Peptides against a protein of PDB entry 7K3S. Designs and how they scored, part 1

Every score and structure here is a prediction.

Target 1, 60 residues: chain A of PDB entry 7K3S
Amino acid sequence: MEELSGKPLSYAEKEKLKEKLAFLKKEYSRTLARLQRAKRAEKAKNSKKAIEDGVPQPEA
Below, numbering starts at 1 at the first letter of every chain, in headers, positions and changes, except where a header shows other numbers.
Peptide ipSAE was made for these designs. It is ipSAE averaged over its two directions, with the distance scale d0 held at 1.0 Angstrom where the peptide's residues are scored. Compare it between designs on one protein only; published cut-offs may not apply.
A fold fails the geometry check if it doesn't show the stated peptide or something in it is severely misdrawn.

## One batch from the design tools (peptide; made by RFdiffusion4, then SolubleMPNN; aimed at target 1 K39 E42 K43 K45; its pose is not in this set)

Design b1_p10_3_s2
Fold by OpenDDE base, seed 4:
Structure b1_p10_3_s2 (fold): chain B 60 residues (1-60), chain A 10 residues (1-10)
Amino acid sequence: as target 1 above (60 residues)
Amino acid sequence: PPPPPPPPPL
């Protein structure tokens, strides 16, 4: 059993960790939104190709 | 005088 023998963090160290956690949560949310946008753009690109390859253009 | 203690966490 590794005793969590870490000295109690000072108030200043706890606030610094809260600031770091808030920053990391913001960067995570930004990265997730970028990934979701990229996946939607890829799906839209693939759907456009499937319509171009599968619909005989009605000759006018 | 020392600075006032920071406000307690919410």
Scores: peptide ipSAE 0.047, ipTM 0.627, DockQ to the pose 0.008
OpenDDE base, seeds 1, 2, 3, 5: peptide ipSAE 0.044, 0.037, 0.031, 0.024; ipTM 0.631, 0.585, 0.587, 0.453; seed 5 fails the geometry check

## One batch from the design tools (peptide; made by RFdiffusion4; aimed at target 1 L9)

Design b1_p11_4
Amino acid sequence: AAAAAAAAAAA
Pose (drawn by RFdiffusion4):
Structure b1_p11_4 (pose): chain A 60 residues (1-60), chain P 11 residues (backbone only)
Amino acid sequence: as target 1 above (60 residues)
Amino acid sequence: not in this file (backbone only, 11 residues)
């Protein structure tokens, strides 16, 4: 399911690698997706296809 | 019993 990224990292380095870079990767693809979908749908109501989003965290 | 054994092997 998950991917074990960061073998030779100590407790703190690994803590920072997982939590920080995962938050950043999520919010990168997340904010990009919210605004990109809003942009295409508002200009013209088009047939949407796919998005991996599921649980929203009150974000606008 | 056979069905329970098969379900335990699949888990």

## One batch from the design tools (peptide; aimed at target 1 K39)

Design b1_p12_2 (made by RFdiffusion4)
Amino acid sequence: AAEAAAAAAEAA
Pose (drawn by RFdiffusion4):
Structure b1_p12_2 (pose): chain A 60 residues (1-60), chain P 12 residues (1-12)
Amino acid sequence: as target 1 above (60 residues)
Amino acid sequence: AAEXXXXXXEAA
């Protein structure tokens, strides 16, 4: 399911690698997706296809 | 040897 990214990292290095870069990767694709979807749907109501979003964290 | 044993356990 998950991917084990960071073998030779100590406790703190690994802690920072997972938590920080995962938060950043999430919010990168997340904010990009919220605004990109709002842009296309508001200009013209088009047939949406796919998005991996599921649990929203009150974000606007 | 350890990687081969881990790959055999994941195949089971």

Design b1_p12_5_s1 (made by RFdiffusion4, then SolubleMPNN; its pose is not in this set)
Fold by OpenDDE base, seed 5:
Structure b1_p12_5_s1 (fold): chain B 60 residues (1-60), chain A 12 residues (1-12)
Amino acid sequence: as target 1 above (60 residues)
Amino acid sequence: EIEKKLEEIKKK
């Protein structure tokens, strides 16, 4: 087991890590919201196609 | 990108 016996992080290093984590959480939330919109749009396209393929066109 | 935003936070 490699003991990660690195020197304890200074106060300034801990604050820099908190700022990095806050940034990453914000970018994660934005990316997740984009993914959820894309999945909803794909489901809406697939449901429209399933309705068109499932309605017998009245022969003219 | 992250480093540039951290530099802007340090200047406030």
Scores: peptide ipSAE 0.056, ipTM 0.634, DockQ to the pose 0.063
OpenDDE base, seeds 1, 2, 3, 4: peptide ipSAE 0.054, 0.053, 0.051, 0.041; ipTM 0.632, 0.626, 0.625, 0.603

Design b1_p12_6 (made by RFdiffusion4)
Amino acid sequence: AAAAAEAAAAAA
Pose (drawn by RFdiffusion4):
Structure b1_p12_6 (pose): chain A 60 residues (1-60), chain P 12 residues (backbone only)
Amino acid sequence: as target 1 above (60 residues)
Amino acid sequence: not in this file (backbone only, 12 residues)
């Protein structure tokens, strides 16, 4: 399921690698997706296809 | 990261 990224990292280095870069990767694809979808749907109501989003965290 | 995503969304 998950991917084990960061073998030779100590406790703190690994803690910072997972938590920080995962939060940043999530919010990168997240905010990009929210605004990109809003943009295409508002200009013209088009048939949407796919998005991996599921649980929303009150974001606008 | 959010600011870079907003700029990328505007360019999309």

Design b1_p12_8_s3 (made by RFdiffusion4, then SolubleMPNN; its pose is not in this set)
Fold by OpenDDE base, seed 4:
Structure b1_p12_8_s3 (fold): chain B 60 residues (1-60), chain A 12 residues (1-12)
Amino acid sequence: as target 1 above (60 residues)
Amino acid sequence: LDEKIKEIEEKA
């Protein structure tokens, strides 16, 4: 097993990795919030369609 | 961000 004795990351490399991680966490949270809004919108559309199909349209 | 990341990679 080659010990990947990777040189200890410099302070600058650690800060760069923290910035990359913060960006990825932000994009993940944004994507999750979009997915949750989409699921709520689908449920609201399906509930509106079920009410409209279950109410006999008043004969004009 | 990506340009600043590239500039840090060229200095390392």
Scores: peptide ipSAE 0.065, ipTM 0.696, DockQ to the pose 0.032
OpenDDE base, seeds 1, 2, 3, 5: peptide ipSAE 0.054, 0.052, 0.050, 0.052; ipTM 0.685, 0.685, 0.678, 0.683

## One batch from the design tools (peptide; made by RFdiffusion4; aimed at target 1 E42 K43 K45)

Design b2_p13_1
Pose (drawn by RFdiffusion4):
Order: sequence, then C-alpha cells, then structure tokens
Structure b2_p13_1 (pose): chain A 60 residues (1-60), chain P 13 residues (1-13)
Amino acid sequence: as target 1 above (60 residues)
Amino acid sequence: EEEEEEQEEEEEE
C-alpha cells in the first residue's frame, strides 16, 4: 500500500522526510487539482473524468 | 460566477 522511502535515515531525519515531503507532495498535487478543475469547468462545462480526491479538508 | 450563470441560461434554452 505505502512505499518505504528512506532506509538509512535516523529517527529525526526519517520523521522529517515522511511528514514534511508527504505534506508538500499532497498540497502540490492538491492545490494544483483544485484550481485546474475550477479553471476548466468554469470556462466551459466539460465532462470530467478522474480525480483521486476523496476526504476534503475545508480548502478554497 | 458570471460565466456559470450564462452557461446555465444556455442549458435552459
């Protein structure tokens, strides 16, 4: 399910690698998706296909 | 918002 990224890292290095870079990877693809979808749908109502979003965290 | 309203009016026509 998950991917074990970071074998030779100590407690703090690994803590920072998972939590920080995962938050950043999420919010990168997250904000990009929110605005990209809003952009295409508002210019012209087009048939949407696929998005992995599910649980929203009150974000606008 | 204006563009959404215009599109809704076109759908209704």

Design b2_p13_4
Pose (drawn by RFdiffusion4):
Structure b2_p13_4 (pose): chain A 60 residues (1-60), chain P 13 residues (1-13)
Amino acid sequence: as target 1 above (60 residues)
Amino acid sequence: EEEEEAEEEEEEE
């Protein structure tokens, strides 16, 4: 399910690698998706296809 | 503004 990224890292290095870069990767694809979807739908109501979003965290 | 224009176009169709 998950991917084990970071074998030779100590406790703190691994802590920072998972938590920080995962938060950043999430919010990168997240904010990009919220605004890209809003942009295409508002210019013209088009048939949407696919998005992996599910649980929203009150974000606008 | 773009949402309102899109609703008008939908009502016309």

Design b2_p13_5
Pose (drawn by RFdiffusion4):
Structure b2_p13_5 (pose): chain A 60 residues (1-60), chain P 13 residues (1-13)
Amino acid sequence: as target 1 above (60 residues)
Amino acid sequence: EEEEEEEEEKEEE
C-alpha cells in the first residue's frame, strides 16, 4: 500500500523525510487540484472525469 | 460566481 522511501536514514532524518515531504507532495497536488477543477468548471460546465480526493480538510 | 450564473441562465434558455 505505502512505499518505503528512505532506508539509510536515522530516526530524525526519516521523521522529517516522511512527514515534511509527504505534507508538501499532498498540498502540492491538493491546491493544484482544487484550483484547476474550479477553473475549468467555472469557465464552462464540463463533464468531470477522475479525482483521488476523498476526505476534505476545510480548504478554500 | 458571475460565470456560474451566466451558465445557469444559458441552461434555462

## One batch from the design tools (peptide; aimed at target 1 K43 K45 N46)

Design b2_p15_1 (made by RFdiffusion4)
Amino acid sequence: AAAAAAAAAAAAAAA
Pose (drawn by RFdiffusion4):
Structure b2_p15_1 (pose): chain A 60 residues (1-60), chain P 15 residues (backbone only)
Amino acid sequence: as target 1 above (60 residues)
Amino acid sequence: not in this file (backbone only, 15 residues)
């Protein structure tokens, strides 16, 4: 399921690698997706296809 | 089919 990224990292290095870069990767694709979808749907109501979003964290 | 054509026309007008 998950991917084990960061073998030779100590406790703190690994802690920072997972938590920080995962939060950043999430919010990168997250904010990009919220605004991109709002943009296309508002200009013209088009047939949407796919998005991996599921649990929302009150974000606007 | 008519709903898809209407959605395509709305997308062309927006472009």

Design b2_p15_2 (made by RFdiffusion4)
Pose (drawn by RFdiffusion4):
Structure b2_p15_2 (pose): chain A 60 residues (1-60), chain P 15 residues (1-15)
Amino acid sequence: as target 1 above (60 residues)
Amino acid sequence: EEEEEEAEEEEEEEE
C-alpha cells in the first residue's frame, strides 16, 4: 500500500522526511486540483472524469 | 477551448 521512502535515515531525519514532504506533496496536488476543477467547471459545465479526493478537510 | 464552446452550446440547447 504505502511506499518505504528513506532507508538510511535516523529517527528525526525520517520523521521530517515522511511528515513534511507528504504534507507538501498532498497540499501541492490538493490545491492544484481544487482550483483546476473549479476553473474548468465554471467556464463551461463539462463532464468530469476522475479524482482521487475523498475525505475533505474544510478547504476553500 | 473547443470543448468549452461545445459545452456552452449544449447548455443553450437544454435551456

Design b2_p15_3 (made by RFdiffusion4; failed a check: a repeat of another design)
Amino acid sequence: AAAAAAAAAAAAAAA
Pose (drawn by RFdiffusion4):
Structure b2_p15_3 (pose): chain A 60 residues (1-60), chain P 15 residues (backbone only)
Amino acid sequence: as target 1 above (60 residues)
Amino acid sequence: not in this file (backbone only, 15 residues)
């Protein structure tokens, strides 16, 4: 399921690698997706296809 | 017909 990224990292280095870079990777693809979808749908109501989003965290 | 017209309007807006 998950991917074990960061073998030779100590407790703190690994803590910072997982939590920080995962939050950043999520919010990168997250904000990009929210605004990109709003952009295409508002200009013209098109037939949407796919998005991996599921649980929303009150974001606008 | 309504779905095709909505697809054509969406393609024009993307261009």

Design b2_p15_4 (made by RFdiffusion4)
Pose (drawn by RFdiffusion4):
Structure b2_p15_4 (pose): chain A 60 residues (1-60), chain P 15 residues (1-15)
Amino acid sequence: as target 1 above (60 residues)
Amino acid sequence: EEEEEEEEEEEEEEE
């Protein structure tokens, strides 16, 4: 399910790698998706296809 | 704009 990224890292290095870079990777693809979808749908109502989003965290 | 016109035509056909 998950991917074990960061074998030779100590407690703190690993803590920072998972939490910080995962938050950044999420909000990167997240904000990009929110605005990209709003952009295409508002210019012209097109038939949407696929998005992995599911649980929203009140974000606008 | 063309996609909205197609949806409007589909709604008219349904009515």

Design b2_p15_5 (made by RFdiffusion4)
Pose (drawn by RFdiffusion4):
Structure b2_p15_5 (pose): chain A 60 residues (1-60), chain P 15 residues (1-15)
Amino acid sequence: as target 1 above (60 residues)
Amino acid sequence: EEEEEEEEAEEEEEE
Protein backbone atom coordinates (compact mmCIF):
# COMPACT_ATOMS: atom_id res chain seq x y z
CA MET A 1 0.00 0.00 0.00
CA GLU A 2 2.57 2.58 1.16
CA GLU A 3 6.11 2.86 -0.27
CA LEU A 4 9.12 2.52 2.10
CA SER A 5 11.11 5.62 0.98
CA GLY A 6 14.28 6.20 3.13
CA LYS A 7 16.23 3.10 4.33
CA PRO A 8 19.57 4.58 5.76
CA LEU A 9 17.95 7.45 7.65
CA SER A 10 18.06 7.86 11.43
CA TYR A 11 14.98 8.62 13.62
CA ALA A 12 14.88 12.40 13.00
CA GLU A 13 15.98 12.35 9.33
CA LYS A 14 13.26 9.73 8.55
CA GLU A 15 10.70 11.64 10.64
CA LYS A 16 11.34 14.80 8.64
CA LEU A 17 11.52 12.97 5.25
CA LYS A 18 8.08 11.26 5.58
CA GLU A 19 6.08 14.01 7.30
CA LYS A 20 7.44 17.14 5.60
CA LEU A 21 7.86 15.86 2.01
CA ALA A 22 4.48 13.96 2.13
CA PHE A 23 2.66 17.16 3.37
CA LEU A 24 4.37 19.09 0.60
CA LYS A 25 3.63 16.42 -2.15
CA LYS A 26 -0.03 16.31 -0.95
CA GLU A 27 -0.62 20.07 -0.89
CA TYR A 28 1.28 20.42 -4.25
CA SER A 29 -1.07 18.07 -6.11
CA ARG A 30 -3.99 19.20 -3.84
CA THR A 31 -3.98 22.99 -4.46
CA LEU A 32 -3.06 22.38 -8.11
CA ALA A 33 -6.17 20.09 -8.40
CA ARG A 34 -8.58 22.39 -6.65
CA LEU A 35 -7.76 25.38 -8.80
CA GLN A 36 -7.30 23.47 -12.08
CA ARG A 37 -10.80 21.83 -11.69
CA ALA A 38 -12.37 25.23 -10.70
CA LYS A 39 -10.75 26.80 -13.77
CA ARG A 40 -12.02 24.31 -16.37
CA ALA A 41 -15.50 23.94 -14.88
CA GLU A 42 -16.13 27.72 -14.58
CA LYS A 43 -15.04 28.66 -18.13
CA ALA A 44 -17.35 26.02 -19.57
CA LYS A 45 -19.27 23.19 -17.83
CA ASN A 46 -17.33 20.16 -19.11
CA SER A 47 -17.76 16.44 -18.31
CA LYS A 48 -15.25 15.73 -15.49
CA LYS A 49 -13.47 12.34 -15.51
CA ALA A 50 -11.23 11.35 -12.54
CA ILE A 51 -9.80 12.70 -9.23
CA GLU A 52 -8.25 10.70 -6.27
CA ASP A 53 -9.55 13.29 -3.75
CA GLY A 54 -11.91 11.96 -1.04
CA VAL A 55 -11.71 13.39 2.48
CA PRO A 56 -11.74 17.26 2.28
CA GLN A 57 -9.89 19.36 4.93
CA PRO A 58 -11.87 22.76 4.71
CA GLU A 59 -9.73 24.15 1.91
CA ALA A 60 -10.58 27.13 -0.38
CA GLU P 1 -14.41 25.42 -28.59
CA GLU P 2 -15.88 26.61 -25.23
CA GLU P 3 -19.25 27.28 -26.92
CA GLU P 4 -19.25 23.73 -28.32
CA GLU P 5 -18.46 22.36 -24.87
CA GLU P 6 -21.41 24.38 -23.38
CA GLU P 7 -23.78 23.05 -26.10
CA GLU P 8 -22.66 19.48 -25.38
CA ALA P 9 -23.21 20.09 -21.60
CA GLU P 10 -26.74 21.39 -22.30
CA GLU P 11 -27.55 18.33 -24.47
CA GLU P 12 -26.29 16.04 -21.64
CA GLU P 13 -28.49 17.87 -19.05
CA GLU P 14 -31.54 17.47 -21.34
CA GLU P 15 -30.87 13.65 -21.68

Design b2_p15_6 (made by RFdiffusion4; failed a check: a repeat of another design)
Pose (drawn by RFdiffusion4):
Structure b2_p15_6 (pose): chain A 60 residues (1-60), chain P 15 residues (1-15)
Amino acid sequence: as target 1 above (60 residues)
Amino acid sequence: EEEEEEEEEEEEEEE
């Protein structure tokens, strides 16, 4: 399910690698998706296809 | 036919 990224890292290095870079990867694809979908749907109501979003965290 | 007209309207709105 998950991917074990970061074998030779100590406790703190690994803590910072998972939590920081995962938050950043999420909010990168997250904000990009929220705005990109709002852009295409508002210019013209098009037939949407796919998005992996599920649980929203009150974000606008 | 009605569904094709609606799809054409949507494509025009996209342009």

Design b2_p15_8 (made by RFdiffusion4)
Pose (drawn by RFdiffusion4):
Structure b2_p15_8 (pose): chain A 60 residues (1-60), chain P 15 residues (1-15)
Amino acid sequence: as target 1 above (60 residues)
Amino acid sequence: EEEEEEEEEEEEEEK
């Protein structure tokens, strides 16, 4: 399910690698998706296809 | 009716 990224890292290095870079990777693809979908749908109402989003965290 | 609906969808995609 998950991917074990970071074998030779100590407690703190691994803590920072998982939490920080995962928050950054999420919010990168998250904000990009929110605005990209709003952009295409508002210019013209097109048939949407696929998005992995599920649980929203009050974000606008 | 199906052709009119397709034309409407194409017009929306062009916008």

Design b2_p15_8_s2 (made by RFdiffusion4, then SolubleMPNN; from b2_p15_8, 7 letters changed)
Fold by OpenDDE base, seed 5:
Structure b2_p15_8_s2 (fold): chain B 60 residues (1-60), chain A 15 residues (1-15)
Amino acid sequence: as target 1 above (60 residues)
Amino acid sequence: EEEERRREEEERKKR
């Protein structure tokens, strides 16, 4: 049983971790862009509803 | 990167 608890990572293991980190950074950026788009779309829906309901728009 | 790979291959060959 090779104890995994103190050996330096092999080149192949380091490269596999770099690839995983690059993938996770890319998916984070895509998710953040999607969230920001969703928040903008929600604000635009709420502003249309507030105009329909006769509520004064808060001047930004 | 290539130098690190070469060092690890040499260490693996000495074991």
Scores: peptide ipSAE 0.106, ipTM 0.704, DockQ to the pose 0.006
OpenDDE base, seeds 1, 2, 3, 4: peptide ipSAE 0.063, 0.067, 0.060, 0.092; ipTM 0.629, 0.620, 0.649, 0.666

## One batch from the design tools (peptide; made by RFdiffusion4, then SolubleMPNN; aimed at target 1 L24 L35; its pose is not in this set)

Design b2_p16_3_s1
Fold by OpenDDE base, seed 4:
Structure b2_p16_3_s1 (fold): chain B 60 residues (1-60), chain A 16 residues (1-16)
Amino acid sequence: as target 1 above (60 residues)
Amino acid sequence: DEELKELEKKIEELKK
């Protein structure tokens, strides 16, 4: 049995850890939203290229 | 990043 010899966290330390966890969750959600937007933008670019390569340019 | 660094400093100060 490894004694969890960690001194009990003070009330103030627990509140600061909760603040840190809330911040990290917010940054994770922001990063995930950026990744999802980037993937959508890539798909839209690939679809535009597939249309441009598949439509013969009207000769002027 | 700066908010996280400030929170980390505050946690370290409370451990002294």
Scores: peptide ipSAE 0.091, ipTM 0.700, DockQ to the pose 0.043
OpenDDE base, seeds 1, 2, 3, 5: peptide ipSAE 0.061, 0.072, 0.069, 0.061; ipTM 0.654, 0.695, 0.664, 0.653

Design b2_p16_3_s4
Fold by OpenDDE base, seed 4:
Structure b2_p16_3_s4 (fold): chain B 60 residues (1-60), chain A 16 residues (1-16)
Amino acid sequence: as target 1 above (60 residues)
Amino acid sequence: EEELKELEKKIEELKK
């Protein structure tokens, strides 16, 4: 077992690590929300194409 | 991204 014999983090270092972790969680959530919107937009485009390819355009 | 870099810098400064 490698003892993680790192010097005990000061109170200030612990608070900065908490701030960093909170920021990373926020950016992760933002990125995940963008990915989910992109996947929904792609599905909507594919559904529109499937309707356009599956409905014979009435010849005018 | 800049906020993350600034937080990393502050953590490194506290380790000196």
Scores: peptide ipSAE 0.105, ipTM 0.722, DockQ to the pose 0.042
OpenDDE base, seeds 1, 2, 3, 5: peptide ipSAE 0.071, 0.080, 0.092, 0.070; ipTM 0.668, 0.705, 0.689, 0.663

## One batch from the design tools (peptide; made by RFdiffusion4, then SolubleMPNN; aimed at target 1 L9 K16 L21 K25; its pose is not in this set)

Design b2_p17_3_s3
Fold by OpenDDE base, seed 4:
Structure b2_p17_3_s3 (fold): chain B 60 residues (1-60), chain A 17 residues (1-17)
Amino acid sequence: as target 1 above (60 residues)
Amino acid sequence: SKAFEEALKKELEKIEE
């Protein structure tokens, strides 16, 4: 087992990593919210098509 | 923000040197 004897990260390096992680979490949450909205919009389009295909248009 | 992604990339490159 190679001991990952990496030098202990300085206080400044730890704060920099916390900022990077906070950003990554924010971008993940934003992307997830976009994906969830897209899936809801697709389901709403498919349900609208199913209603429009299942209701006989009244002949004019 | 593209500007933040570029700043983050530049700061990652400096840690790998």
Scores: peptide ipSAE 0.086, ipTM 0.710, DockQ to the pose 0.084
OpenDDE base, seeds 1, 2, 3, 5: peptide ipSAE 0.075, 0.084, 0.081, 0.073; ipTM 0.662, 0.678, 0.670, 0.661

Design b2_p17_7_s3
Fold by OpenDDE base, seed 2:
Structure b2_p17_7_s3 (fold): chain B 60 residues (1-60), chain A 17 residues (1-17)
Amino acid sequence: as target 1 above (60 residues)
Amino acid sequence: KKAFEEALKKELEKIEK
């Protein structure tokens, strides 16, 4: 067992780490929201292509 | 996804104790 014999973090160090973790959680959530939006946009593009390929162009 | 969010929660809970 690696004793995490790190000196007890001061109150100020704990609060600073809490803020950093809150920031990382926010940036993670933001990145996930971007990824979900990108996947929805890709699905919408693929659905439009499937409709366009399924419409027989009227032979003039 | 869920594993990283859970890890972040566990680290926050350790700091809040």
Scores: peptide ipSAE 0.105, ipTM 0.706, DockQ to the pose 0.150
OpenDDE base, seeds 1, 3, 4, 5: peptide ipSAE 0.084, 0.088, 0.082, 0.096; ipTM 0.661, 0.663, 0.655, 0.703

## One batch from the design tools (peptide; made by RFdiffusion4, then SolubleMPNN; aimed at target 1 L9 K16 L21 K25; its pose is not in this set)

Design b2_p18_7_s1
Fold by OpenDDE base, seed 5:
Structure b2_p18_7_s1 (fold): chain B 60 residues (1-60), chain A 18 residues (1-18)
Amino acid sequence: as target 1 above (60 residues)
Amino acid sequence: SKEAFEEALKKELEKIEE
């Protein structure tokens, strides 16, 4: 078994990776929040349209 | 291995900074 002695990441390299991971986690959370708002807005539009069209909402 | 994953992640993250 070749020990892939991948050079142990220096302390500085590990901190840089943690910073990049924190950034990616922030952008993921921002994107998820946008998606959740979009789904809520779509549900609210469909609900308003169903009330205006006199059609009873199907129970979820 | 965990080490091979860490090195691959390092290389991929370096390309995002160029």
Scores: peptide ipSAE 0.106, ipTM 0.701, DockQ to the pose 0.133
OpenDDE base, seeds 1, 2, 3, 4: peptide ipSAE 0.089, 0.091, 0.081, 0.083; ipTM 0.664, 0.670, 0.659, 0.654

## One batch from the design tools (peptide; aimed at target 1 L32 K43)

Design b2_p20_1_s4 (made by RFdiffusion4, then SolubleMPNN; its pose is not in this set)
Fold by OpenDDE base, seed 1:
Structure b2_p20_1_s4 (fold): chain B 60 residues (1-60), chain A 20 residues (1-20)
Amino acid sequence: as target 1 above (60 residues)
Amino acid sequence: LEEELEKKKEELEKKIEEAL
């Protein structure tokens, strides 16, 4: 691990960290939106199964 | 995945705050 814990970061290093943070916030928001869509799709699948399991098959 | 991104965000926020 590069111990950045002891040297004042240069202006260029600070700007590079701000750019990395902005990128990471964007990827987080995209990932969260994907997971929210996946959870909605899972709920829709579970609701369809609950309807299918609740219909008595007519005994032939 | 969400938790790993949040941890990486917090690590970068701390490094920026220590730099300011």
Scores: peptide ipSAE 0.115, ipTM 0.698, DockQ to the pose 0.066
OpenDDE base, seeds 2, 3, 4, 5: peptide ipSAE 0.110, 0.079, 0.066, 0.110; ipTM 0.694, 0.662, 0.621, 0.696

Design b2_p20_4 (made by RFdiffusion4)
Pose (drawn by RFdiffusion4):
Structure b2_p20_4 (pose): chain A 60 residues (1-60), chain P 20 residues (1-20)
Amino acid sequence: as target 1 above (60 residues)
Amino acid sequence: EEEEEEEEEELEEEVEEELE
């Protein structure tokens, strides 16, 4: 399910690698998706296809 | 298509600024 990224890292290095870079990778694709969907739908109501989003964290 | 690409680049820049 998950991917074990970071074998030779100590406790703190691994802690920072998972938590920081995962938060950043999530909010990168997240903010990009929110605004990109709002953009296309507002210019013209088009038939949407696919999005992996599920649980929203009150974000606008 | 070119306009959509420009919009996607602008969005990437804005998201990068928010994450910095």

## One batch from the design tools (peptide; aimed at target 1 E19)

Design b2_p21_2 (made by RFdiffusion4)
Pose (drawn by RFdiffusion4):
Structure b2_p21_2 (pose): chain A 60 residues (1-60), chain P 21 residues (1-21)
Amino acid sequence: as target 1 above (60 residues)
Amino acid sequence: EEEEEEEEKEEEEEEEEEEEE
């Protein structure tokens, strides 16, 4: 399910690698998605296809 | 998910303590 990224990292290095870079990878694809979808749908109501979003964390 | 991450950290800390002993 998950991917084990970071074998030779100590406790703190691994802690920072998972938490920080995952938060950043999420919010990168997240904000980009929110605004890209709002952009295409507002210019002209088009038939949307796919998005992996599910649980929203009050974000606008 | 946050609870699973906390459990994983606790397991890693227990493994480090056992290695030090």

Design b2_p21_3 (made by RFdiffusion4)
Pose (drawn by RFdiffusion4):
Structure b2_p21_3 (pose): chain A 60 residues (1-60), chain P 21 residues (1-21)
Amino acid sequence: as target 1 above (60 residues)
Amino acid sequence: EEEEEEEEEEEEEEEEEEEEE
């Protein structure tokens, strides 16, 4: 399911690599998706296809 | 089915711990 990214990292280095870069990769694809969907749907109501989003964390 | 439910509960707990950190 997950991907084991970071073999030769100590406790703190690995802690920071997973938590920080995962939060950043999430919010990068997340904010981009939110606004990109809002942009296309508001200009003209088009047939949406696919999005991996599921659990929302009150974000606008 | 019970093993799958236990795995899902463990995953939820791990997610909660990550949110608290």

Design b2_p21_6_s1 (made by RFdiffusion4, then SolubleMPNN; its pose is not in this set)
Fold by OpenDDE base, seed 3:
Structure b2_p21_6_s1 (fold): chain B 60 residues (1-60), chain A 21 residues (1-21)
Amino acid sequence: as target 1 above (60 residues)
Amino acid sequence: KEEEELEKKIEERRKLREELE
């Protein structure tokens, strides 16, 4: 257990962290949707390139 | 790049949960 060596958070500090957590959940969902779109676009490029012989893919 | 940005956001959320416990 890494002891979070911080003073106990006040109620107001905990509410601010809950708001930040809610924001980060939204930003996570946006980033995940972008990544899933990128992976789909990559697969669609790869299926077009698999019809046109022989080039290796860049890691994203 | 996009995967690393996602992992960073997961870790930021982990730290914020741990601070709320």
Scores: peptide ipSAE 0.211, ipTM 0.796, DockQ to the pose 0.000
OpenDDE base, seeds 1, 2, 4, 5: peptide ipSAE 0.094, 0.134, 0.171, 0.205; ipTM 0.694, 0.740, 0.767, 0.799

Design b2_p21_6_s4 (made by RFdiffusion4, then SolubleMPNN; failed a check: too like the target's own chain; its pose is not in this set)
Amino acid sequence: KEEEELEKKIEKLKEEKEKLE

Design b2_p21_7 (made by RFdiffusion4)
Amino acid sequence: AAAAAAAAAAAAAAAAAAAAA
Pose (drawn by RFdiffusion4):
Structure b2_p21_7 (pose): chain A 60 residues (1-60), chain P 21 residues (backbone only)
Amino acid sequence: as target 1 above (60 residues)
Amino acid sequence: not in this file (backbone only, 21 residues)
């Protein structure tokens, strides 16, 4: 399921690698997706296809 | 010494899990 990224990292290095870079990777694809979808749907109501989003965290 | 280091690592992991919750 998950991917084990960071073998030779100590406790703190690994803690910072997972938590920080995962939050940043999520919010990068997340904010990009929210605004990109709002942009295309508002200009013209088009048939949407796919998005991996599921549980929203009150974000606007 | 190795047992004490393992116990300290376990306590630190438990404290980090409580903080993430």

Design b2_p21_7_s1 (made by RFdiffusion4, then SolubleMPNN; from b2_p21_7, 21 letters changed)
Fold by OpenDDE base, seed 2:
Structure b2_p21_7_s1 (fold): chain B 60 residues (1-60), chain A 21 residues (1-21)
Amino acid sequence: as target 1 above (60 residues)
Amino acid sequence: KKEEEEKKKKKKEEEYKKKKE
């Protein structure tokens, strides 16, 4: 096998990196879902305030 | 269960070493 310039990662190090990558992907998706929920909650607050103030809803 | 998982990891490490020689 051609010289990859560097100490070749052990099987155990590669598995630790895969586990870390899977964890980071899970935390990313969780954070994205929280952000999307926050944006939906903000839109729902703005729509309730527009109904209370008697302003015609912009159809979007 | 933990000991069996460790034995499976060790076997895969040996197979990985053999594939890299």
Scores: peptide ipSAE 0.203, ipTM 0.722, DockQ to the pose 0.292
OpenDDE base, seeds 1, 3, 4, 5: peptide ipSAE 0.195, 0.203, 0.195, 0.197; ipTM 0.712, 0.718, 0.715, 0.716

Design b2_p21_8 (made by RFdiffusion4)
Pose (drawn by RFdiffusion4):
Structure b2_p21_8 (pose): chain A 60 residues (1-60), chain P 21 residues (1-21)
Amino acid sequence: as target 1 above (60 residues)
Amino acid sequence: EEEEEEREEEEEEEEEEEEEE
């Protein structure tokens, strides 16, 4: 399921690598997706296809 | 629908793991 990224990292280095870069990777693809979808749907109501989003965390 | 439920459950498990850390 998950991917074990960061073998030779100590406790703190690994803690920072997972939590920080995962939050950043999520909010990068997350904000980009919210706004890109709002942009295409508002200009003209088009048939949407796919998005991996599921649980929303009150974001606008 | 079943795939969407499975994705929600995976997201919830990840959130619980983050809370434990």

## One batch from the design tools (peptide; aimed at target 1 K20 L21)

Design b2_p22_4 (made by RFdiffusion4)
Pose (drawn by RFdiffusion4):
Structure b2_p22_4 (pose): chain A 60 residues (1-60), chain P 22 residues (1-22)
Amino acid sequence: as target 1 above (60 residues)
Amino acid sequence: EWEELEEEAEEEEEEEEEEEEE
């Protein structure tokens, strides 16, 4: 399911690699997706296709 | 934020070592 990214990292380096870069990768594709979908749907109501979003964390 | 996460992880590691010594 997950991907084991960071074999030769110590406790702290690995802690920082997973938590910080995962938060950043999530909010990168997250904010980009919220605004990109709002942009296309508001200009003209188009037939949406796919998004991996599921559990929202009150974000606007 | 990067440095704070590293420092917190180092503190947790030190606490775990102390518990193992006990």

